Peptides against a protein of PDB entry 4BOS. Designs and how they scored, part 69

Target 1, 163 residues: chain A of PDB entry 4BOS
Amino acid sequence: PVLTRTVVPADNSCLFTSVYYVVEGGVLNPACAPEMRRLIAQIVASDPDFYSEAILGKTNQEYCDWIKRDDTWGGAIEISILSKFYQCEICVVDTQTVRIDRFGEDAGYTKRVLLIYDGIHYDPLQRNFPDPDTPPLTIFSSNDDIVLVQALELADEARRRRQ
Target 2, 163 residues: chain A of PDB entry 4BOS as posed
Amino acid sequence: PVLTRTVVPADNSALFTSVYYVVEGGVLNPACAPEMRRLIAQIVASDPDFYSEAILGKTNQEYCDWIKRDDTWGGAIEISILSKFYQCEICVVDTQTVRIDRFGEDAGYTKRVLLIYDGIHYDPLQRNFPDPDTPPLTIFSSNDDIVLVQALELADEARRRRQ

## One batch from the design tools (peptide; made by RFdiffusion4, then SolubleMPNN)

Design b1_p18_2_s2 (from b1_p18_2, 9 letters changed)
Fold by OpenDDE base, seed 4:
Structure b1_p18_2_s2 (fold): chain B 163 residues (1-163), chain A 18 residues (1-18)
Amino acid sequence: as target 1 above (163 residues)
Amino acid sequence: SALQEAREALRERIKAAE
């Protein structure tokens, strides 16, 4: 089995497209972005005490309006929210630092998904199998640390290509 | 569960948006 990268469109919604891809088992659908932005806004609006200005960097209402725009990028806040929504760890490997940020690691989720990030763009990761009849895997056990090692290998290779 | 239903609803909204 080999961990591979699926390149999604380089638009402002690559995070949402990538997350949807992995949590839905390999479904590439950029049309998911507006709906996922709306979902995040709904969740944030529902709990203004938790999603305070201190956390959001702006008022609750301002954030909701901002995240629903089609030209605003997602980050750690959105990943954290999506981790809770999909009840899985979201692991992001950074090609610049060759490190993995784990979101939801303390929640006790049994599943994890992986993204690769280069500082401006997110892509989903998947495991391909030698048998062509076996579909790629995007949802892993939270105990599968081998996939994290493979993700680091991909990131390291990407970094070397930039040199 | 409520969360499972919400995830299904999201998938349906995305499908309808295509």
Scores: peptide ipSAE 0.694, ipTM 0.955, DockQ to the pose 0.905
Fold by OpenDDE base, seed 3:
Structure b1_p18_2_s2 (fold): chain B 163 residues (1-163), chain A 18 residues (1-18)
Amino acid sequence: as target 1 above (163 residues)
Amino acid sequence: SALQEAREALRERIKAAE
């Protein structure tokens, strides 16, 4: 089995598109972005005590209006929220640092999904199988550390290509 | 569960938005 990336559109909604792809088992649908932005805003608005200005860097209402724009980028806050929403660990491998950031690692989720990040763009990762009739896997066991090694290898190769 | 229903609702909203 080989871990590969699926290139999603290079727009400011690549994080949402990538997350939706992996958590829904390989569904590539950029049209998900506006709805996922609304979802994030809804969750944030529902708990202003937790999602405070200190955490958001702006008022709760300002953040909700900001994240619903189609030209704003998602980051750690959004990944954390989506990890909780989908009840899975979201692992992001960075091609510039060749390291993995794990979101939801301490939550005890049984599932994990993987994204690859190059500093300005997110793509989803999937495991391909030799049997062409076996569809790619996007949701892994949280105990599957082999997939993390493969992700690091993928990131290292990407870094090497840019050198 | 509430989360399951919310995830299903999200999928439906996405389909409707297409």
Scores: peptide ipSAE 0.691, ipTM 0.955, DockQ to the pose 0.771
Fold by OpenDDE base, seed 5:
Formats: C-alpha cells, structure tokens, sequence
Structure b1_p18_2_s2 (fold): chain B 163 residues (1-163), chain A 18 residues (1-18)
C-alpha cells in the first residue's frame, strides 16, 4: 500500500475540494466548493458568541459574506468546522515544515482523513493498493499512525525535490 | 442523526449544482 496525492485545481477552493474528496471516499467534484462555503457561513452565523471577531479577524457577518466569495481562501477555521461537521480528524501535512497539524484530535473521532499542504495549495491524500480491483482508501482509523508516517515521508520527499 | 442528514442534504445540493 502506497500513500499518494490527487492533484485538485488551484482555484482558491482547493481546501473544500480536497476535504470533500477524502470524506466522501474519493469523489472529485469542484462543484462542491460553493455549497461548502455556504455551509461554513451557515455554521459560523449560527454561533456568533463562539465565532467572534477575535476568532475570525472580522465581524461574524463580514466573515460570512467573505467566505462565500469564490476567490477567498480557506484555512484553519474552515478545517476545524469541517472536522466537526464530518465527525473526523483532519490531518494536514505541511511540505514546507514536514509537520502534521491535526484538527479534531481531542474530539474522540474514530476516523481520520489526510491533506497535503504546500503553503498555498491543498491536495487530498489516499492509500492505493496493489490489487487494482481494490479502490483507494481516503478514510483511515484514528489509530492508524502508519498513514501519518507515510504522509511525513511524502512531505519530506516533496521538500527534497524543491531543494 | 441530524449531522448524517445534513451531510446527505449537502451531497444532494452539490449534485444539483453540477
């Protein structure tokens, strides 16, 4: 079994496309972005006490209007929300630092998904199997630490290729 | 569950947006 990345479009919505890919078992659909942006805005708007200006860097309403634009980036806030929405740990391996940032790690989720991030772009990760009849796996056990090691290996290899 | 239904609804909205 080998961990690989699927390159998604660099259209400012790569985070949403990547998350949807992994949580839906390998479904690549960029059309998901507007709907996921709307979902994020809905969740943020529903709890202005938690999603305060201190957290968002702007007013709750301003953030909701901003995130629904098709040319704005997603980040830690959106990942955290999607982790809760899909009830899974979202692990992001950074190719610049060769570190994994785990979102939802203290929530007790039994599942985890993985993204790879290079500082400006997100891609989904999947495990490929030798048997061509076995589809790639995108949802892992939260106890599967081997996949985290493999993700770090991918990040380290990517870093070396840029040097 | 409520979340399960919400996730299914999201999938349907995405399909309709294609």
Amino acid sequence: as target 1 above (163 residues)
Amino acid sequence: SALQEAREALRERIKAAE
Scores: peptide ipSAE 0.690, ipTM 0.955, DockQ to the pose 0.907
Fold by OpenDDE base, seed 2:
Structure b1_p18_2_s2 (fold): chain B 163 residues (1-163), chain A 18 residues (1-18)
Amino acid sequence: as target 1 above (163 residues)
Amino acid sequence: SALQEAREALRERIKAAE
């Protein structure tokens, strides 16, 4: 089995498209972005005490208005929220640093998904199988350390291609 | 569960937006 990258559109919503792809088992649908933005805004608005200005960098209301725009980029805050919503670790491998940032790693989730990030764009990762009748796997066990090694190898190769 | 239902609802909203 080989870990591979699925290239999603390079628009302002690549994070949301990528997350939806992996958590839904390989569903590529850029139309998910507006709905996921609304979901995040709803979650943030529901708990203004937790999602404070200190965490958001802006007021709760300002953040909700900001994240619902179609031209704003998602990041660590949105990944953390989506990790909780989908009850899984979201692991992001960075091709610039060849490091993995784990979101939700302390929550005790049994499942993890993987994204690859190059500093400006997110793509989902999947495991392909030699059997063409077996669909790619996007949801892994949180105990599967091999997939993390494979992700690092993929990132290292990507970095070398740019050198 | 409530969270599972919320995830299903999101899928339906996305489907409807297509």
Scores: peptide ipSAE 0.692, ipTM 0.955, DockQ to the pose 0.823

Design b1_p18_2_s3 (from b1_p18_2, 9 letters changed)
Fold by OpenDDE base, seed 5:
Structure b1_p18_2_s3 (fold): chain B 163 residues (1-163), chain A 18 residues (1-18)
Amino acid sequence: as target 1 above (163 residues)
Amino acid sequence: SELEARRQALRERIKAAE
């Protein structure tokens, strides 16, 4: 089995598209962003005490209006929220640093999904199997450390190619 | 709630993908 990258459109919603891809088992749907943005806003609005201005960098309402725009970028806040929502660990491998940032690692989730990030763009990762009739896997055990190693290798190779 | 229903559906999909 080999871990591979699926390139999604380089638009302002690449994070949402990538997350949707991995949590839905490999479904590419660039049109998912509006609904996911609204989902984020709904969750943030539901808990203004936790999602404070200190965390959001703006008022709760301002953030909700902002994230609903189709030209605003998602980041760590959105990943954290989506990790909680999907009840899975979201691992982001950074091609610039060749490090993995884990979101939801302390929650005790049994599953993890992986994204690759180059400082600007997010893409989903999937495991391909030798048997062509076996569909790629996007949801892994949180105990699967091999996939993390493979993600680091993939990121390192990407870095070398761009250096 | 709608949010919980969506969350549950997504968790079930994750579980089924094991």
Scores: peptide ipSAE 0.049, ipTM 0.687, DockQ to the pose 0.176
Fold by OpenDDE base, seed 4:
Structure b1_p18_2_s3 (fold): chain B 163 residues (1-163), chain A 18 residues (1-18)
Amino acid sequence: as target 1 above (163 residues)
Amino acid sequence: SELEARRQALRERIKAAE
């Protein structure tokens, strides 16, 4: 089995497209972003005590309006929210530092998904199997640390290609 | 609620995906 990267469009919504891809088992849908943005806004609006200005960097209402714009980028706050929503760890491997940031690791989730990040753009990761008739895997056990090692190797290779 | 239903459906898909 080999961990591979699927390149999604760089259209300001790459995070949402990438998350949708991995949590839906490998479905590429670049049109998913508006719904994903609305989903996040709904979650934030539902709990203004938790999603405070201190957490969001802006008022709850301002954030909801901001995240629903088609030209705003998702980041760590959105990943944290999506981790809670999907009830899974979201592991992001950074090609610039070759490190993995784990979101939701302390929540006791049994599943994890993986993204690769270059400082600007997000892409989803998937495991391909030797049997061409076996579909790629995008959702892994939270106990599968081998996939994290493979993600680091993939990120390291990407970094070397840019040097 | 609709949000809770969406969460549940997605959690089930994640479980089914191994």
Scores: peptide ipSAE 0.032, ipTM 0.666, DockQ to the pose 0.176
Fold by OpenDDE base, seed 1:
Structure b1_p18_2_s3 (fold): chain B 163 residues (1-163), chain A 18 residues (1-18)
Amino acid sequence: as target 1 above (163 residues)
Amino acid sequence: SELEARRQALRERIKAAE
């Protein structure tokens, strides 16, 4: 099996598109962002004590209004929220540093999904199987260290191409 | 909501795969 990258549109919502892709088993839906933005806003609004200004960088209400805009970018805050929502670990491999940032790693989730990040753009990762009739896998065991190694290999390859 | 339904479906898939 080989870990591969699926390139999603390079727009303000690439994070949401990528997350949706992996949690839905490999479904590309560029129109998913507005609903996901609303979901995040709803979650943030529901717990103003946890999602404080210190975490958000702005007031709870200001963040909710901001994230619902179609031209604002998602990042670590949104990833952590989506990890909690979908009850899975979200692992992001960075092609600039060749490092994996794991969100939800201490929550005890049994499953993980993987994204690749180049400092600006997010793309989803999937495992392809030798049998072409076997659909790609996007949800992995949280104990699957092989997939993390493969993700690092992809990042390292990308880094070498830029050198 | 639709996303809540999707979350539930995902949880079911995860449970079935374990």
Scores: peptide ipSAE 0.066, ipTM 0.674, DockQ to the pose 0.112
Fold by OpenDDE base, seed 3:
Structure b1_p18_2_s3 (fold): chain B 163 residues (1-163), chain A 18 residues (1-18)
Amino acid sequence: as target 1 above (163 residues)
Amino acid sequence: SELEARRQALRERIKAAE
């Protein structure tokens, strides 16, 4: 089995597209962003005590309006929210640092998904199998540390290609 | 709520996967 990267459009919604891809089992839908943005806004709006200005960096309402824009980028806060929503770890391997940032790692989730990040763009990762008729896997066990090693290898290779 | 329903449905899909 080999871990591979699926390149999604390099738009302001690459994070949402990537997350949607992995949590839906490999469905590429670049048009999913508006719905996911609205979902995040709904979650944030529903819990103003937790999603405070201190966490958001702006008022709850301001954040909701901001995240629903088509030209705003998702980041760590959105990943955290999506991790909680989907009840899975979201592991982001960074090609610049060759490190994995795990979101939701302390929540006790049994599943994890993986993204690769180059500093400005997110792409989803999937495990391909030797049998071409076996569909790629995008949702892994939170105990599957092999996939994390493979992700680091991908990041290292990407870094070498860039350098 | 709709949000809770969506969340639950997605959690179930993730649990079923793997």
Scores: peptide ipSAE 0.043, ipTM 0.673, DockQ to the pose 0.173

Design b1_p18_2_s4 (from b1_p18_2, 9 letters changed)
Fold by OpenDDE base, seed 4:
Parts: structure tokens; sequence; C-alpha cells
Structure b1_p18_2_s4 (fold): chain B 163 residues (1-163), chain A 18 residues (1-18)
């Protein structure tokens, strides 16, 4: 089994496309972004006490309007929200630092998904199997730390290619 | 699972919005 990267379009919505890809078991759908943006906005709007200006960096309403734009990039706040929504860990391996940021690791989720990040762009990760009839895996057990090691190896390889 | 339920819900919303 090998962990591989699927390159998604760099269209300002790569985070949402990547998350959709991994939670749907490997379905590439760049058209999912508008609805996912609205989903995040809905979640934020539903709890203004938690999603305060201090957390968002702007008022709750301003954030909701901002995230629904088609040219705004998702980041850590959105990943945290999506982790809570899907009830899974979202693990992001950074190719610049070769480190993994784990979102939702303290929530007791049983599943995790993985993204790779280069500082501006997100891509989804999947595990491919030698058997061509076995589809790639994108949802892993939260106890599967081997996949995290594989993600680090993949990120390190990516970093070396840029040197 | 919760993830499966959320995925289903999201797909339904996306399809409804299309």
Amino acid sequence: as target 1 above (163 residues)
Amino acid sequence: SALEERRRALRERIEAAS
C-alpha cells in the first residue's frame, strides 16, 4: 500500500475540494465548494458565542459573508469547523516543514482523513493498493498512525523535489 | 457513522442546490 497525492485545481477552493474528496472516498468534485462554503457559514452563524470576533478575526456576520465568496481561501479555522462537522480528525501534512497539524485530535473521533499543504495549496491524500480491483482508501482509523508516517515521507519527498 | 451521515447530508444539499 502506498499513500499518494491527488492534485486538485488551484482555484481558491482547493481546501474544500480536498476535504470533499477524502470524506467521499476519493470523489473529485470542484463544484462542491460553494455549498461547503455555505455550510461553514451556517455553522458559524449558528453559534456566535463560540465563533466570536476574537476567534474569527472579524465579526460573525462579516466572516459568513467573506467565506461565501468564491475567491477567499480556507485555512485553519475552516479545517477546525469541518473536523467538527464531519466528526473526524483532519490531518494536514506541510511540505515546507514536514510536520503534521492534527485538527480534532482531542475530540475522540474514530476516523481521520489526510491533506497535504504547501503553504498556499491543499491536496487530498489516498492509500492505493496493489490489487487494481481494490479502490483507494481516503478514510482511516484514528489509531492508524502508520498513515501519518507515510504522509510525512510523502511530504519530505515533495520538499526534496523543490530543492 | 457520524461521518457517513454527514457525507450523505452534504451530498444531498449539493444536489439540491444544483
Scores: peptide ipSAE 0.058, ipTM 0.678, DockQ to the pose 0.522
Fold by OpenDDE base, seed 5:
Structure b1_p18_2_s4 (fold): chain B 163 residues (1-163), chain A 18 residues (1-18)
Amino acid sequence: as target 1 above (163 residues)
Amino acid sequence: SALEERRRALRERIEAAS
């Protein structure tokens, strides 16, 4: 089995597309972003005490209006929210630093999904199997550390190719 | 659960909009 990258469109919604891909078992749907953006806005709006201006960098209402735009970028805040919403750990391997940022690692989730990030773009990761009739896996056990090693290997290779 | 219902609703809306 080999961990591979599925390149999604390099639009402002690559994070949402990538998350949707992995949590839905490998379904590429670039049209998912508008509703995911609205979901995040709804969650943020529902808890203005937690999602404060200090966390958002803008007022709660301003953030909600901002994230619902089709040309704004998602990041750590959105990943954290999506981790909670889908009840899974979201692991992001960074090709610039060759490090993995783990979201939801302390929540006790039994599942994890993986994204690869190059500083400006998110893509989903999947495990391919030798048997062509076995579909790729995008949802892993939170105890599967092998997939994390493979993700680091992918990131390291990507970094070397850019040097 | 509430989260499961929200997930289902989101998927349905996404699919309808696709």
Scores: peptide ipSAE 0.026, ipTM 0.619, DockQ to the pose 0.869
Fold by OpenDDE base, seed 3:
Parts: structure tokens; C-alpha cells; sequence
Structure b1_p18_2_s4 (fold): chain B 163 residues (1-163), chain A 18 residues (1-18)
């Protein structure tokens, strides 16, 4: 089995598209972004004490209005929220540093999904199998550290191609 | 599972909104 990257549109919603892809088992749906943005805004609005201005960098209301725009980028805050919402670990491998940032690693989730990040763009990762009739896997056990190694290898190769 | 439940909920909202 090989870990591969599925390139999603390089728009402002690549994070949401990528997350949707992996949590849905490999469904590419760029149209998912508006509702995912709304979902995040709803979660943030529901807990202004936790999602404070210190965390958001702006007032709770300002953030909610901002994230619902179709031209704003998602980042670590949104990944953290989505990890908590889907109750899964979201592992982001960075092609610039060849490191993995694990969101939700201390929450005790049994599942993990993987994204690859190049500094501005997110793409989903999937495990392909030799049998073409076996569909790719996007949801892994949180104990599957092999997939993390494969992600690092994939990121390292991407970095080498860029250099 | 929690993931499946949340995925379903999101899909339903997406379908309703679009």
C-alpha cells in the first residue's frame, strides 16, 4: 500500500475540501466549503469563553463573519475545531519542514486523517492498495504510525522536487 | 461512530443549503 496525494482546487477553501475528502472516505466535493465554514462559525459562536479574542485574534463575532466569507483561508484554528467536531486526529504533514503537526493528539481519538500542507495549500492524503478494486483508505487508526512515516516520506519527496 | 454521525449531519446540512 502506498500513501498518495489528491490535489484539490487551489482556492481559499482547500482546507475544508481536504478535510471533507478524508472524513468522507475519499469524496471530492469543493462545494462543501460554505457549509463547513458555517459549521465552524456556529461552533465558535456557541462558546465565546473558549473561543476568545486571544485565541481568534479578533472578536468572536468578527471571526464568525470572517470565516463565513468565501475568500478567507482556513488554518490551525479551523483544523482544531474540525478535529474536535469529527472526533478524529487530523495530522498535517508540512512539505517545507517535513514535519507532522497532529491536531487532537491528546484527545484520545481512535481515528486519524492526514493532510499535506505546502505553506499555503492543503491537500488530502489517502492509502492506495495494489488491488485496484480495493478503494483507497482515508481514515486510519490513531495507532497506525506507519502512515505517519509514509506521510513524512511523501513530504520529503515533495520538498526535494521543489529544491 | 462519532465520525460517521458527524459526517452524516454535515452532509445533510450541505444538501439542505444547496
Amino acid sequence: as target 1 above (163 residues)
Amino acid sequence: SALEERRRALRERIEAAS
Scores: peptide ipSAE 0.050, ipTM 0.682, DockQ to the pose 0.492
Fold by OpenDDE base, seed 1:
Structure b1_p18_2_s4 (fold): chain B 163 residues (1-163), chain A 18 residues (1-18)
Amino acid sequence: as target 1 above (163 residues)
Amino acid sequence: SALEERRRALRERIEAAS
């Protein structure tokens, strides 16, 4: 099995598209962003004590209005929220640093999904199998360290190409 | 699972909004 990258559209919603792809088992749905943005806003609004201005960088209400715009970027805050919502680790491999940032790693989740990030764009990762009739896997065990190694290999390869 | 239930809920919302 090999870990591969699926390139999603380079728009303001690439994070949401990528997350949706992996949590849905490999479904590319560029139209998913508006509802995912609303989902995040709903979660943030539901817990103003936790999602404070200190965390959000703006008031709870301002963030909710901001994230629901179709031209605002998702980042670490949104990944953390989505990790909690889907009850899974979201592991982001960075091609610039060749590091994996694990969101939800201390929550005890049994599942993880993987994204690749180049500093401005997110793409989903999937495991392909030799049997072409076996669909790719996007949801992994949180104990699967091999997939993390493979993700780092992808990042390292990307870094080498830029050198 | 909780994940599957949440996925379903999201899909339903997306479909309803389409």
Scores: peptide ipSAE 0.048, ipTM 0.674, DockQ to the pose 0.524

Design b1_p18_3_s1 (from b1_p18_3, 14 letters changed)
Fold by OpenDDE base, seed 3:
Order: C-alpha cells, then sequence, then structure tokens
Structure b1_p18_3_s1 (fold): chain B 163 residues (1-163), chain A 18 residues (1-18)
C-alpha cells in the first residue's frame, strides 16, 4: 500500500475540498465549499462566548461574514471545527517542516483522515492498494500510526522536490 | 442537505458550551 496525494484546485477553498474528499471516502467535489463555509459560520455564530473576538481575531459576526466569502482561506479554527463536526481526527502533514499537526487527537475519535499542506495549499491523502480494483482508502483507524509515517515520508519527498 | 447540516451544527454548538 502506498500513500498518495490527490491534487485539488489551488483556490482559497482547497481546505474544504480536501476535507470533504477524505471524509467522504475519496469524493472530489470542488463545489462543496459554500455549504461547508456556511456550516462553519453557523457553528461559530451559535457560540459567541466560545468563539470570541480574542479567538477569531475579529468579531463573531465579522468572522461569519468573512468565512462565507468564496475568496477567503481556512485554517486551524476551521480544521478544529470540522474535526469535531465529522467526529474524526484530522492530521495535517506540513511539507515545509515535515511535521504532523493532529486536530482532535484528545477527543477519542476512532477515525483519522490526512491532509498535506505546503504553507498555503491543502491536498488530501489516500492509501492506494496494489489491486487496481480496490478503491483507495481515505479514512484510517486512529490507531494506524503507519499511515502517519508514510505521510511524513511523502512530505519529506515533497520538500526535497520543493513541491 | 444544508438543513441537516445546520441541525448538526446546533448540536455541536451546544456541546461546545459545556
Amino acid sequence: as target 1 above (163 residues)
Amino acid sequence: SMEELLKKAFELAEELKK
């Protein structure tokens, strides 16, 4: 089995596209972003005490309006929310540092998904199997540490190629 | 559907308030 990267469009919605891809078992849908943005906005709006200006860097309402725009990026706040929403650990391997940031690691989720990040762009990761008729796997056991090693190897190779 | 997502969002928000 080999861990591979699926390149999604290099737009400001790459995080949402990538998350959707892995949590839906490998479905590429670049049009998923508007709904996911609205979902996040609704969650944030529902808890202004937790999602304060100190956390958001702007007022709750300003953030909600901002994240719903098509040309704004997602980051750690959005990943954290999506991890909780989909009830899975989201592991992001960074090609610049060759390190993995784990979101939801303390929540006790049984599943994990993986993204690769180059500093500005997110792509989803999947495990391919020798049998071409066996579909790639995007949802892993939270106990599968081999996939984390493979992700680090993939990131290291990407770094060497400046990719 | 978006409606279903909103319902789940409210549920999540309530959990976050605890």
Scores: peptide ipSAE 0.026, ipTM 0.623, DockQ to the pose 0.027
Fold by OpenDDE base, seed 5:
Structure b1_p18_3_s1 (fold): chain B 163 residues (1-163), chain A 18 residues (1-18)
Amino acid sequence: as target 1 above (163 residues)
Amino acid sequence: SMEELLKKAFELAEELKK
């Protein structure tokens, strides 16, 4: 089996598209972003004490209006919320540093999904199998450290090609 | 669907408040 990336559109919703892809088992749906943005906004709006201006960089209401725009990006806050929402660890491998940021690692989730990030764009990762009739895997055991090694190898190769 | 997402979001939001 080989870990590969599926290139999603390079728009400001690539994080949402990528997360949707991996948590839904490999379904590419670029139209998922508006609903996921509304999901994030609803969660943030529900807890203004936790999601304060100090965390958001703007007022709770301003953030909610902002994240629902089609031309605004998602980041660590959104990944953290989505990790909790989908009850899975979200691992993001960075091609610039060749390091993995793990979201939800302390929550005791049994599943993990993987994204690759180049400093600007997010893509989903999947495991392809030798049997062409076996569909790619996007949801892994949280004990599967091999997939993390493969993600690091993939990121390292990407970095070398850009150097 | 958006309706299902919002329902789940509400449930999660209540949990996060704890």
Scores: peptide ipSAE 0.032, ipTM 0.641, DockQ to the pose 0.028
Fold by OpenDDE base, seed 4:
Structure b1_p18_3_s1 (fold): chain B 163 residues (1-163), chain A 18 residues (1-18)
Amino acid sequence: as target 1 above (163 residues)
Amino acid sequence: SMEELLKKAFELAEELKK
């Protein structure tokens, strides 16, 4: 089995498209962003004490209005929220540093998904199997640390190609 | 820049996990 990157559009919503892809088992839907933005805004608005200005960098209401725009990008705050919502660990491998940031690692989730990040753009990762009739896997066991090693190898290869 | 904002956000997220 080989870990593979699926390139999604660079349309300011690549994080949402990538997360949707992996949590839905490999479904590419670039039109998913508006609903996911609304979902995040709803979650943030529901708990202004936790999602404070100190955490958001802006008021709760300002953040909700901001994240619902079609030209704003998602980041660590959104990943954390999506990890909690989908009840899975979201692992982001960085091609610039060849390191993995794990979101939700201490929450006791049984599942993990993987994204690859180049400093600007997010893409989803999937495991391909030798049998062409076996569909790719995007949701892994939280005990599967081999996939993390494979993600690091993939990121390292990507970094070398840019040098 | 977007990259700078993302870096700051990741740093903050790591602090919150502690």
Scores: peptide ipSAE 0.019, ipTM 0.519, DockQ to the pose 0.025
Fold by OpenDDE base, seed 2:
Structure b1_p18_3_s1 (fold): chain B 163 residues (1-163), chain A 18 residues (1-18)
Amino acid sequence: as target 1 above (163 residues)
Amino acid sequence: SMEELLKKAFELAEELKK
């Protein structure tokens, strides 16, 4: 079993495309971004007390308008919301620092998914199997720490290739 | 579908308010 990176389009919606890919079991759909942006905006708009200006860095309404634009990038806030929505831990390995940021780690989820981030672009990660008839796995047990080690190895290799 | 996503989003938002 080998953990591999699937390169998604380098557009402004790579985070959404990557999340959709892993939570849907390996479905590449670059057209998913508009709906996912609306999903996030709807969640944020529904709870202005929780999603305050202090958390968003802008007013609730401004954020909702901003995130629905097709040229704005997603980040930690969006990942946190998507983690809650899909009821899974989202682990992001950074190729610049070779560290993993875990979203939803204390929520008690039984599942985790993995993304790789280079400071600008997000891509999804998947586990390939030796049997060609077995499709790649994108949803892992939250107890599977081996996949985290493999993600760090991928990040370290990526960093070395850039140096 | 978008309709299904919005429904789920609403349900999640209600849970987060508790």
Scores: peptide ipSAE 0.032, ipTM 0.643, DockQ to the pose 0.028

